# Peptides against a protein of PDB entry 3PBP: the designs that were tried, part 7

Target 1, 203 residues: chain A of PDB entry 3PBP
Amino acid sequence: LNEKDLNLILNKSLVMYESLDSTTDVIVKRNVIKQLQFVSKLHENWNSRFGKVDIQKEYRLAKVQGPFTINPFPGELYDYTATNIATILIDNGQNEIVCVSFDDGSLILLFKDLEMSMSWDVDNYVYNNSLVLIERVKLQREIKSLITLPEQLGKLYVISDNIIQQVNFMSWASTLSKCINESDLNPLAGLKFESKLEDIATI
Target 2, 203 residues: chain A of PDB entry 3PBP as posed
Amino acid sequence: LNEKDLNLILNKSLVMYESLDSTTDVIVKRNVIKQLQFVSKLHENWNSRFGKVDIQKEYRLAKVQGPFTINPFPGELYDYTATNIATILIDNGQNEIVCVSFDDGSLILLFKDLEMSMSWDVDNYVYNNSLVLIERVKLQREIKSLITLPEQLGKLYVISDNIIQQVNFMSWASTLSKSINESDLNPLAGLKFESKLEDIATI

## One batch from the design tools (peptide; made by RFdiffusion4, then SolubleMPNN)

Design b2_p19_6_s1
Fold by OpenDDE base, seed 3:
Structure b2_p19_6_s1 (fold): chain B 203 residues (1-203), chain A 19 residues (1-19)
Amino acid sequence: as target 1 above (203 residues)
Amino acid sequence: SDILMKALGKKIEFNKKLK
């Protein structure tokens, strides 16, 4: 964790805290408050020679993990089980696409519409996860693993028993990134959310 | 998608608050 990362976490924590209201889930509220308290104290004492920070022994950084809701959820997948999850960067900022694979060979591309807080209970998951469906890619094969490369924006590698395939969604993700970063949704008009699938290698 | 548009709107608003 560096200064830049800490500032980002602090700012996010502040915004999340300010968004709390009476309708907020109790667990989420508790976590957001604890996170803000922790990161504020950490920030206060960052690079301080004389400061100390009391850190809870059991905590973890926010990661894409269950349970979470997907909206809309594809009806065809109700009877199938998620097998893999990955997060793909789409720009040099903070915009990401979440990918979840299912045992029917489907891959869904998702956008997070809620910010996550740290988990202060190592044994429990974060409960404020909400994901929006962007695209479903039907690979029709057993997906063994999902691989991402940090230097390759908007690319996901899907490994099955006999093939490695690349899913490239920069055709629409570049526009999505621009819309978010420039605070303008107009470029989304008429945009097709269709990823490019390419065979990379046979196994 | 209306749902996606709403989600993006929330993200944009969130980012504005970060600045």
Scores: peptide ipSAE 0.609, ipTM 0.948, DockQ to the pose 0.737
Fold by OpenDDE base, seed 1:
Structure b2_p19_6_s1 (fold): chain B 203 residues (1-203), chain A 19 residues (1-19)
Amino acid sequence: as target 1 above (203 residues)
Amino acid sequence: SDILMKALGKKIEFNKKLK
């Protein structure tokens, strides 16, 4: 973690804190406050006698993990279990798509509805996860793993059986990125959320 | 999707607060 990243985390934590009100869930409120306190302390003591703090564990808890809510939830998936999760960058900023696979062979592509905070409950991890369904891709095969490459924006590699497939969603993710970065939602009108599937290799 | 638009709107608003 560099100083720039720390500043970003601090600013995000401040914004999240300022969004708290009387209607906010107590657990969420507690986590946001604890995060702000932790990050503020870390920033204050940056390069102090204690050296660099290893925040890998805490940072991990800020990543998308289950349990989470999906809206709208595909009715067909009620009886199936999520098997893998991945996060795919769609630009050089901080915009990303979340992908979850299910044991029916489906992939769902999701957008984060809420800013995520670190979980501070050691025994019971609580996540403020709300995700919006963008697209469902049906592979109809057992998905073993999901692989992402940071240098390849909007691409997800799916390993199933003896085949590697690429899911490319930059056709719509580029527009999504533009909408966010330019603060203009107009380009969403008429946009088709259809990813491209391609066989990459047999293994 | 109205839900997606709302989510994107939240993200946009959040980003504005970060600036």
Scores: peptide ipSAE 0.607, ipTM 0.948, DockQ to the pose 0.694
Fold by OpenDDE base, seed 2:
Structure b2_p19_6_s1 (fold): chain B 203 residues (1-203), chain A 19 residues (1-19)
Amino acid sequence: as target 1 above (203 residues)
Amino acid sequence: SDILMKALGKKIEFNKKLK
């Protein structure tokens, strides 16, 4: 974690806090408040010289994890089980695509509808995130693992029994990133959400 | 999709608040 990342987390936490109202679930409200308190403390104690922050185990839980809802959910996947989850950066900012694999060999590419918060009460906090379906990729293979490389934007590596395949979705993700960053959704008109699949290596 | 557009809109609005 660097200073830039910490500042971003702090700002996100502040915005989330300011968005709380009387209609907000009590558990969610408590979680957001605890996050803000924690991040604020970290920011105050940030040693700019060493860039070291003792991030407690709670920070590690800020990753995309269930339970979550997917809209629209592909009907054909209703009876299948999710096997792996990965998050792929699509720009040098904070825009990300979520990928979930299923035991039928399908990959779904998703966009987060809600901001995530850290879990501070694992036993009592029901984490719910809403995800939007962008694309389904059918590999028809048993997916063992999903790998991402931070230096490779919009790329996902899928490990199956005998092949490593690359899923490249920058064809549409670049436009998506631009739309978000420029606050203009017009470029999405007519955009095809079709990823490129390439065999990288045989195992 | 309409759902995607709405989600992107939310993200944009969230980002505006961050600035």
Scores: peptide ipSAE 0.608, ipTM 0.948, DockQ to the pose 0.713
Fold by OpenDDE base, seed 4:
Structure b2_p19_6_s1 (fold): chain B 203 residues (1-203), chain A 19 residues (1-19)
Amino acid sequence: as target 1 above (203 residues)
Amino acid sequence: SDILMKALGKKIEFNKKLK
């Protein structure tokens, strides 16, 4: 962690805390509170001179993993199992798309509906993962791995048995990013959420 | 998608609170 990241996490934690209400799940409340407490302490103990903070291994930064809910869930995928998950940056402002692969060879591109909290139990991960379906890409391949490159926005590399394919969703993600950053959703009207698929290499 | 629009709206509002 660097100072910038820590500040961001702190601010997010504060906003999440403020969003808690009587309808919030008890476990979620606990996580958010613990996160805020932890991050606050971390911030207080930030060694600006050395750029270091001590983080206990028992605490984990939020990452996208199961179990999670997808809305709407594609009916065709009810009988299939998720195999891989990846997060792809679409801009330099930390807007992200989540991708989940399934054993039928499908990829679903998702947007996070809610902010995630940290996990505080290594052996019992607690997550508040709500995701919104944007697009389904049918590769019809056994997906072995999903790879992202930090310098390549809106691109996902899919490794299957004999091929590496690139999924490029910047055709719509650029607009999405703009809408979020400018607080204007009007440009989304009529936008087609169709990613480009390209073969990169045969392996 | 109405669901997507709502999610984006939430993100926008969240970002506003961060500023």
Scores: peptide ipSAE 0.609, ipTM 0.948, DockQ to the pose 0.694

Design b2_p19_7_s1
Fold by OpenDDE base, seed 1:
Structure b2_p19_7_s1 (fold): chain B 203 residues (1-203), chain A 19 residues (1-19)
Amino acid sequence: as target 1 above (203 residues)
Amino acid sequence: MKKKLETKKQIGKFLIQRW
């Protein structure tokens, strides 16, 4: 965690707080408020020299959200199990794609369109837990692991028994990144969400 | 920040409509 990351989290938490209205569930309101309080205090206590923050004991009980949903969920994957997950940066602005592998040899590329808060008061807190399906890549191989390399934007390495393959989605992810950063959706019109698969090495 | 988050929501809707 660096100061830039902390500022980003603070700004996200503020926007989430500002989005609360009379129709928002009480549990959601409470969690968003507590997250904002935590992140604000974290920001106030930030020691840039040591990359350390003193966290009060009350906030140490926060839990990660779950479960997540995929929309639409590919019907063909209902009988299969998710095996690996990876997050791949598509730019230096922390835009990311989530990748999930399945035991049928499928890889799905997912977009996180909503912001989430941590769970602070309740078990199994679920809010904005949807991921949006971008693409399904069928590798027709057992996927052992997913690897990302530092500074390689929009690239995922898939390790199988005898091969390392690269999934390169920069053909569309560069446009997606631009759309997010410029707040313009026009470049998405007619964009093909087709990743390039390449064999890198036999093992 | 706010505009970027709203854009992400709109992108999500766009992506869903392709299926």
Scores: peptide ipSAE 0.637, ipTM 0.962, DockQ to the pose 0.917
Fold by OpenDDE base, seed 2:
Structure b2_p19_7_s1 (fold): chain B 203 residues (1-203), chain A 19 residues (1-19)
Amino acid sequence: as target 1 above (203 residues)
Amino acid sequence: MKKKLETKKQIGKFLIQRW
């Protein structure tokens, strides 16, 4: 976490707070408010010299949100189990794709279109927990692990028993990144969401 | 920030409509 990242989180938390209205669920309101309070306090206590923040014990009780949903969920995956998850950066602006593997050898590439908050007071807090399906990549292999390299944007390494494969989605992720950063959807028109698979190494 | 978040939401809708 650096100062830029902290400012980004603060700005997100502020926008989430400002999006609250009379129709917003009370649990959501509470969690968004607590998130903003926490991040604001982090920002106030930011020690730029050490890149550290003192977190009070009360804020350490926050839990990760869950469960998550996928929209649409591929019907063919209903009978299969998710095995691995990875997050892949697509630019230096902290735009990312989520990847989930399944025991059928499928990979799904997912977009986080909504901002999420942590759970502060409620067990099993659920708000904006949907991920959007971008692409399904079928590997005819058992997936053991997913690896990402910080210096390699839009690339995922899939480890199977005897092979390392690269999934490269920069063909569409660069355009997606541009759309987000420029606040322009026009470049999405006619975009093909087709990742490239390459064999990298035999194990 | 607001524009970026709204754009992401619209991208989500666009992506869903492809299926």
Scores: peptide ipSAE 0.635, ipTM 0.962, DockQ to the pose 0.918
Fold by OpenDDE base, seed 4:
Structure b2_p19_7_s1 (fold): chain B 203 residues (1-203), chain A 19 residues (1-19)
Amino acid sequence: as target 1 above (203 residues)
Amino acid sequence: MKKKLETKKQIGKFLIQRW
């Protein structure tokens, strides 16, 4: 976490707070407010020299949000189990893709279209917990692990029993990143969400 | 920020409609 990232999180938390209205669930309101309070305190107490923040004990009790959903969920995967998850940067740390592997050898690439807050008070807090399906890549292998390299944008390394494969989605992720950053959807028209699969090494 | 978050929501809708 750096100052830029903290400012980004603060700005997101502010926008989430500003989106609250009379129709918003009380639990959601409480969590968004606590999120904003936490991030604001982090920002206030940010020591750039040490990259350290003193976090009060109250905020260390944040809970995992969930469950999550995928929209649409691939019908072919209803009978299969998710095995691994990874997050891959598609630009200079601002936008990312979530990847989930399944025991059928599928890899799903997912987009976070909604901002989420952490759960602070409530178990099983659910708000903006849907991820959007971009692509399903069929590797036809048992996926043991997913590896990402921060310096390699839009690349995922998939480790199987005997092979390392690279999934490269920069063919579409560069355009997606541009659309987000420029707030222009026009480049999405006719974009193919097809990742490139390459064998990297035998193990 | 607000515009970017709105853009993400619209992208999400676009991506869903593709299926």
Scores: peptide ipSAE 0.632, ipTM 0.963, DockQ to the pose 0.901
Fold by OpenDDE base, seed 5:
Formats: structure tokens, sequence, C-alpha cells
Structure b2_p19_7_s1 (fold): chain B 203 residues (1-203), chain A 19 residues (1-19)
């Protein structure tokens, strides 16, 4: 966590707060408010010299939101178990894709279209926990691990028993990044969400 | 920030409609 990350989280938390209306669930309202209070306090107590924040005990009780859902969930994956998760940056603006592997050798690439908050007040808090399915890549191999390199945008390395493969999704992720950053959806029209798979090394 | 988050929501809707 750095100052830039903290400022981003603060700005997101503010926008989430400003998005609250009369139709928003009371639990959601309370949770978003607590999120904003926490992040604001973190920002106030940020020591840039040491990269440290003093966190009061009350905020240490926050839980990670979950479970997550996938929309739509591929019906073929209902009988399979998720094995690995990775987050891949697609630009320098902190836009990212989530990748999940399954024990059938599938990879799913997911978009986080909604902002989430931590759970502060309610056990099993669930809000904006749906990830959007972009692509399913079938490797037909047992996936041992997923590796990302921060300097390599839109690339995922998949390690199997005898091979390292690269999944490169910059063919569509560059356009997606542009759409997000420019707030223009027009470039999505006719975009193919097809990643490139390449063998990198035999193990 | 607000415009970017709204764009993400719209992208999400677009992506869902493809399936």
Amino acid sequence: as target 1 above (203 residues)
Amino acid sequence: MKKKLETKKQIGKFLIQRW
C-alpha cells in the first residue's frame, strides 16, 4: 500500500458514498459509510516516510467480502473446483482483469464492473460481489499455478506439470482499458474477446 | 472517478449481454 493506492481507495469510497440513495439497502449504506470512515482515517494517519498507518482495533474486525459470483457462470464449470486466482493489470491506471483456474484445465477471465467495500458490520456481507465473465480459455491441462509479472500488462503465465504457457489478452484488454479511461463504449462494438495462448517453456 | 465507475458498470452490462 502506497499513498497513490490510498488516494485511489479514498476516491472510490467517496464515489460509493455519493452513489447511495433512498433505494439503497440500509446494510449497504451503513457498510459504505464505515468504509469511507475507515479509508478517511487511514489517509489522515498515513505516514509516507514509513509507509505505515495506525489502524484502530475496531477497523481490524473488517472482513473480506465474499463469496463472489460469476455472471454468467459457465454451466460446464458447475462440477469443477476453482484452483487458482490471479489479478492481471491491463494498464498503468490500475485497471485489472481477474483470472480463475479450474481443475478441468479451464481459465476464466473476469471483469470487476462494480466496486466493492469491505464487510464492517454484518457477517456475510455481500454487495457488488459479481464478476463478469469475459472469456473462457480451455487448456486441457492440470493447472498448478498462475503467475503474473507486473511489468507485463495483460499477460498471464500458466504453469502445468510439464509446460509454461502464456495467455495474452492484450488484443481486447487494450481496447477495454481505453474504454474505461476515456469513458467511451464505442470501441467495444465488434471487439473479439479471444486471448492468445502460446507455449513458453517445457519443464 | 464517478464517470469511470459508471463506464465500468456499462461495460459489465455489455459483457453480460454477449453470453
Scores: peptide ipSAE 0.632, ipTM 0.962, DockQ to the pose 0.919

Design b2_p19_7_s2
Fold by OpenDDE base, seed 3:
Structure b2_p19_7_s2 (fold): chain B 203 residues (1-203), chain A 19 residues (1-19)
Amino acid sequence: as target 1 above (203 residues)
Amino acid sequence: MKKKLETKKKIGKFFIERW
C-alpha cells in the first residue's frame, strides 16, 4: 500500500458514504460507515516514511464478503464448478479485470462495475457483489492454475498439464481503461471483446 | 472520483445489454 493507493481507497469510501440515503439497508449503512472510519483512521495514521499503519483489533476481525454473482451467467456453465480466480491490472491505475476458470476449461473475464465495502459485522455480506461478464474464452483443457505478472498489463498465464498459454486482452482492455479514465463510453461502440490466445511453452 | 464510479456503472450496463 502506498499513499496514492490509500488516497484512492479513501476517495472511493467517501463516495460510497455520500451515496447512502433513507432507503439504504441498515446493514449496508453500518458497513459503509465502518469502511469510511477504517480508511480515515488509516489515512490519519499513515507514516509515509515507513509505510506503516497501526490497525486496531476491531478492524482485523473483518468478515468474508460474498457470495458473488455474475451477470449474465453463461448458461453453459451452470453444470460446471469454478476452479481458479485471478485479478489482472489493465492500467497503471486501479482498473482491473477479474478472471474465473471453470472445470470445463472455460475462462470468463469479468468487470467490477460497482464498488464494494468490506464486510465488518455480518457473514455473507451482500452489497454490490455482482460482476459483469465481458468475455468467455474456451481453452478446452483442464486449468491447473492462473498466473499474473504485475509488470504485464492485461495478460493472464494459464497453466494446464502440458502447456502454458497466454491470454492477452489488451486489444480491448486499453480502450476500456481509457473509457473509465476519461469518462467517455463512445470508444466501446463496435469494439470486439476478443482476447488473443498464444501458446508460450510446452510442459 | 464520483464521475469515474458513475462511468463504471454505465460500462457495466453496456456489457449487460450486449449479451
Scores: peptide ipSAE 0.646, ipTM 0.959, DockQ to the pose 0.918
Fold by OpenDDE base, seed 1:
Structure b2_p19_7_s2 (fold): chain B 203 residues (1-203), chain A 19 residues (1-19)
Amino acid sequence: as target 1 above (203 residues)
Amino acid sequence: MKKKLETKKKIGKFFIERW
């Protein structure tokens, strides 16, 4: 964690708290409030010199989030199993794409359009758990691993048995990043969401 | 922050409507 990341999480947690109303589910309210309390205490106790924070025992027992959904889910993938997940930064502002591989050799690129709180007191916490489909890339190979390099924005390395391939989605991800940061969707009109696949090395 | 999060929600809808 760095101070910039902590401030970002705090600001997200505040906006989530401010979005609560009388119609919001009680479990959601409780988790969003606990999230804000946790992040606020974390911010207050931040030691920049050591990059350390003392986390009180009451916040150490966070629960697993999920299940997650994909919208739309590709019908062709209903009979297949997800094998790997990776998160790829598309800018220095923490905009990211989620990538999921399947055992048919498909890779899906997903957008997280909604913010989620951590789960604090319930198992299988379901709130804003949908990811949005951007693109499906068919590699026609068994995907063993997904690798990202922090210095390489909008790039994913796919490892198969005999080959390393690069998926490069900066052709559209740079525009997407701009749209998010400027709060303007107009540049998305007519944009092709087609990633470039390149062979990098034979293994 | 708020404006960015609302923009992300609109982008989500844009992608859903494209399929």
Scores: peptide ipSAE 0.646, ipTM 0.959, DockQ to the pose 0.926
Fold by OpenDDE base, seed 5:
Structure b2_p19_7_s2 (fold): chain B 203 residues (1-203), chain A 19 residues (1-19)
Amino acid sequence: as target 1 above (203 residues)
Amino acid sequence: MKKKLETKKKIGKFFIERW
């Protein structure tokens, strides 16, 4: 966590708070308010020299976020189990892709189109918990682990028993990043969402 | 920030409609 990241989370939390109205669910209102209070206190107590923040006990009682949904969920994956999850940065502006592996050797790339608060009061906080399917990559291998390198935007390393593979999605993720940052969707038209798979090393 | 979040929602819709 750095000051830039904290400012980004604060700005997101403010926008979420400003979006609350009379029709917003009470649980959502409470969680969004608590989120803003938490991030504001973090910002006030931020020591940039040490990268340290004291978190009050009340905020350590946060609940697990989720369950998450995938939209659309690939029908072929209903009989399979998710094995690994990773988040991959696609730019320096904290745009990210969520990656989930399955025990059939599939990797799905997911977009977080909706912002959610942390869960504070309730178990199974279900608000803006849908992830959007971008791409399914069939590796046809047992996926043991997913590795990301912070300096390597739009790249995922997939470790199997006998091979390390790189999934590179910068072919489309650079355009997606631009679309988000410029608030223009036109460059997405005709874009292929096909990641490059490359063998890096045999184990 | 607001415009960025609105854009993300539209991008989500774009992906859903592609499948």
Scores: peptide ipSAE 0.649, ipTM 0.959, DockQ to the pose 0.921
Fold by OpenDDE base, seed 2:
Structure b2_p19_7_s2 (fold): chain B 203 residues (1-203), chain A 19 residues (1-19)
Amino acid sequence: as target 1 above (203 residues)
Amino acid sequence: MKKKLETKKKIGKFFIERW
C-alpha cells in the first residue's frame, strides 16, 4: 500500500458513500459507511515515511465477501468447478482483469465493472459482486495454477502438468485501459476480445 | 473518480450486450 493507492481507495469509498440513498439496502449502507470510516482513519494515520498504517483491532474483523457471480455465466461451465483465480493488472492505474480457471481446462477473463465494499457486518455479503465475462479461453489442459508477474501487464501464466502457457490479452486490454482512464468507450467499437495463447516452456 | 466508475459500469454493460 502506498499513498497513491490509499487515496484511490479513499476516493472510491467516498463515491460509494455518495451513491447511498433511501432505497439502498441497510446492510449495504452499513458496510459502505464502515468502509469509509476505516479508509478515512487509515488515511489520517498514514505514515508515508514508514509506509505503515495502524489498524485498530475492530477493523481487522472484516468478513468474507461473496458469493460472486459471473454475467453472463457460460452455460457450458455449469457442470464444471472453478479451480483457480488470479487478478492481472492491465495498467499502472490499478485497472485489472480477473481470471478464473475451471476443471474442464477453460479460462474465463472477467471485468470488475462495479465497485465492491468490504464485508463488515454479515457473512455472505452480496453487493456489486458480479463480474462481467469478457472472454473464454479453452486451454484443453488441466490447469494446476495461475501465475502473474508484477511487471508483465495483461499476461497470465497457466501451469499445467507438462507445460507453461502464457495468455496475453494486451491486444484488447490496452484499449480497455485507455477507455477506462479517458472515460471514452469509442475505442471498444469493433475491438476483438481475443487473447493470444503461447507455449512458454515444457516442464 | 466518479466518472471513471460510471465508465466502468458502461463498459460492463457493453460486454454483457456482446454475448
Scores: peptide ipSAE 0.650, ipTM 0.959, DockQ to the pose 0.920

Design b2_p19_8_s2
Fold by OpenDDE base, seed 3:
Structure b2_p19_8_s2 (fold): chain B 203 residues (1-203), chain A 19 residues (1-19)
Amino acid sequence: as target 1 above (203 residues)
Amino acid sequence: MEKLETKKKIGEFFIKRFS
């Protein structure tokens, strides 16, 4: 497989993804997303020259689920609507970050400060009603979907009309995970909660 | 400290950050 072939496959996968609508069969939708996810990962690895292609067995697709509360809720988002929600694992101990997208192109990263959670998804996704704001990432794009790879800790893929982007928050999430697991908050002091945004593919 | 209490305190930390 050369770069040209990879790009062709990616483009085909993206076109298929864009063709998805509310009438699309759930299985078909999942398959297309899985393919796009895989190809996008390949593309990332190709560009990085050093990336190992890991075939992920599982994936998570963001769905709008709730009820939930966000504290503090950014005032700038009061007039906007949440469009997607996803959970991203940050360690092997099942600590996770919740991500919510809005129709203004904002992505917020949220912490579950309570253990009490409910499953709202048929796939047994667990959501907490209490969410605390960590970071706001302004993409300024129409966010169509949020995709997570279970084996890729602290990474979120954001799909918009013309681009697939990766949000990587392991720079701070690794420390957060440690704080949770060790019951020590000291390492949070002075930590920058700034995620890395990277373009994975253009449509 | 119990994990639950730790998470609660972490939540409080983040609340203060935006405040």
Scores: peptide ipSAE 0.642, ipTM 0.942, DockQ to the pose 0.356; fails the geometry check
Fold by OpenDDE base, seed 4:
Structure b2_p19_8_s2 (fold): chain B 203 residues (1-203), chain A 19 residues (1-19)
Amino acid sequence: as target 1 above (203 residues)
Amino acid sequence: MEKLETKKKIGEFFIKRFS
């Protein structure tokens, strides 16, 4: 974890916190608060060791709109509760992966293959999204928050009680992006959809 | 191929992978 990354994480955490309102899901609220607490602690520690970190305004919020379906939904996760959702860009063309965390410590990486708009009135629309399972990553820890950095393609930061971990899925996401952009699925054949997990910082 | 169609087919690919 470098200063820039920490700054971006902190900024995103702050923005997410500020975005909380009365309509925000309780679980989301809790996780955002916890995220902010953890990141703030990291920031404090960083400042103590390396000096003040200037907060950048570069941030990105999750773009996924519910309701959505997940296909297939892992059977093991039926008994668990989704805790966080994030959207990660995989290219500059705005192709993205959706990530959902569960209270068993699992992450699922999802592809948006379909999106339907539904309206409840003339001026208000909701989206019904189809999400397709790409990968399940088992962290086996309580996931407090999911963080994405605007300039880091195919990377997700997972905050737990004691650690920030990076999930890097560019090993396959770059190919996926290419497939989307070129309208060619051939490169997907034989591709391993295995993300890399790295410990970034202890908190 | 249209992007939406491509995405749909990609979705089908992933579904089949886990089937």
Scores: peptide ipSAE 0.637, ipTM 0.943, DockQ to the pose 0.389
Fold by OpenDDE base, seed 1:
Structure b2_p19_8_s2 (fold): chain B 203 residues (1-203), chain A 19 residues (1-19)
Amino acid sequence: as target 1 above (203 residues)
Amino acid sequence: MEKLETKKKIGEFFIKRFS
């Protein structure tokens, strides 16, 4: 995760929050609020660790862009803080999974179901508006960082205080990639979306 | 089917799993 990515997510969440009114569905309203909460907490954590992030410029640009969503947002995570975000390639760079970690030790794996690209800054930064929940992985550890290696498809490395663990989701991600590329969803119906967790090294 | 439409339908599939 870099500063620009965090700012984009935050700005989109703010725009979506500002769009809420008295006619908004109760479930939608709740989800938007909870999404804003976790993103805001992530931003706070970022600021505390790496210094203040200026979001004013990006926020102004975001008002011209679309909202950001995670659907469904896990209810169990409403009171927890997002800590890290990573993007993991699942094929030759065309398809990817987004992972967000929380301070309860949870990882959520998310699918980008819409490739709507929007520019948010002067450098023509592009971002997606919609994320969909695939899997929640519970680690009984404090997550310090998420590491990805571009040459290792469908693998996420989770660093805690004393151990590095690998989350491998190629058991389902290879099928998902194929479904996307071939425009066939049939193989998904019987697929288990359960990632493999493995201890890699002690620290 | 167009790739973008496929992704949208996959999203709907995942949402339905948690409904």
Scores: peptide ipSAE 0.639, ipTM 0.942, DockQ to the pose 0.478; fails the geometry check
Fold by OpenDDE base, seed 2:
Order: structure tokens, then C-alpha cells, then sequence
Structure b2_p19_8_s2 (fold): chain B 203 residues (1-203), chain A 19 residues (1-19)
């Protein structure tokens, strides 16, 4: 397998992914996404000169469902619509970051400071999940999809029209995870909440 | 400190950062 072949497979996988709609069977959706994730990971490893592709067995699609509040909400985004939501684990436990994309090409990374169980079945009381703004990333691209690779902590893949990009926030998320787990906020002081953006593949 | 309380305080930290 050479780089050209890998790109071809990636493109095919992306096309398959983009063909998914509301009528697509759940199993088919899962399989297509798994394939895309696998190929994307392979491409990442190829570019990084690390020849080892760990085949990740566990596919995780975590979508935040239900009403949520974002505090503070960036004023610039009031006129824009949220397009995608993803949840990314930052440790092997239960700590996670929520990412929301907007039609202006912005990504916001959010922290769940309150765990509210959303009950859809209870007629009258919509509990909003509290989400707190950590970082805003401006991609200035039309974001088609947000995907997570299985077992990759603190990484989000952003699919646009002509590019797949990786957002890596483990530079700060590892510290955040530690703070949560140890109940110590001191390491957050002076921490830069700046994610690394990297181009994975041109489409 | 309870995990829930820790998360709440972290939230407060981030809110303060953007204030």
C-alpha cells in the first residue's frame, strides 16, 4: 500500500460516509464510520512516519443529545447554526469534552461541569446540560462531519469538503483529566488551552 | 473532594477565564 492507494481508499470511505442519511440502517452507518476511522488512522500514522497502525476494536460514537446551555456563549456565533456535536473521551474513565461545530467554520470545545441526566420521557421538565466554554477554534471551512477514532483520547477529526483535519487537545486535556481525578484545580492555573490542528489528508 | 463538586469548580474556573 502506497500513499496514493491510501488516499484513494480514504476518498472512497469518505464518499461512503457522506452517503449516509436518516434512512440508512444503523449497522451500515456503524460499519461505514468504522471503515473511515480505520483509514483515517492509517493515514495519520503514514504521515507521522510511525508505521504501526493499532487496529482499534472499539467504535465509539458519542453524540450529545438533548438541550444544553453553553456558558459563556461566544457572541460571534449568535447568528450561526450548530452543525455537528461530538463527545471525546480524555481519559479511560468517564471524563469527556464536548465539541460543537458551527456553519461559520468554528469549533467550540466544551466542558460538562454539571452532569444532568436528560430524561426525554418525562413530559414537562427539560433539563439542560450545562456546558462551559474552554476553547474556540476557527477553521474557516464548511464542516461536514465530526468523527472520533476509537480509543484515541483527546482527538477529534474534522471532515470538510477538501480536507480531513485532526484537532488534538491532549496538551491541556491530560491536565484537566488529572485535575478531575485528583480533585485538584491547581494545575489549571497558567495552563494554555490551545489545541493543535493538523492536516491529515486532502480530499 | 467529590468528583461532582470538582467538576463544578472547574466550570467556574473556565467561566471566570472568559469574563
Amino acid sequence: as target 1 above (203 residues)
Amino acid sequence: MEKLETKKKIGEFFIKRFS
Scores: peptide ipSAE 0.636, ipTM 0.943, DockQ to the pose 0.375

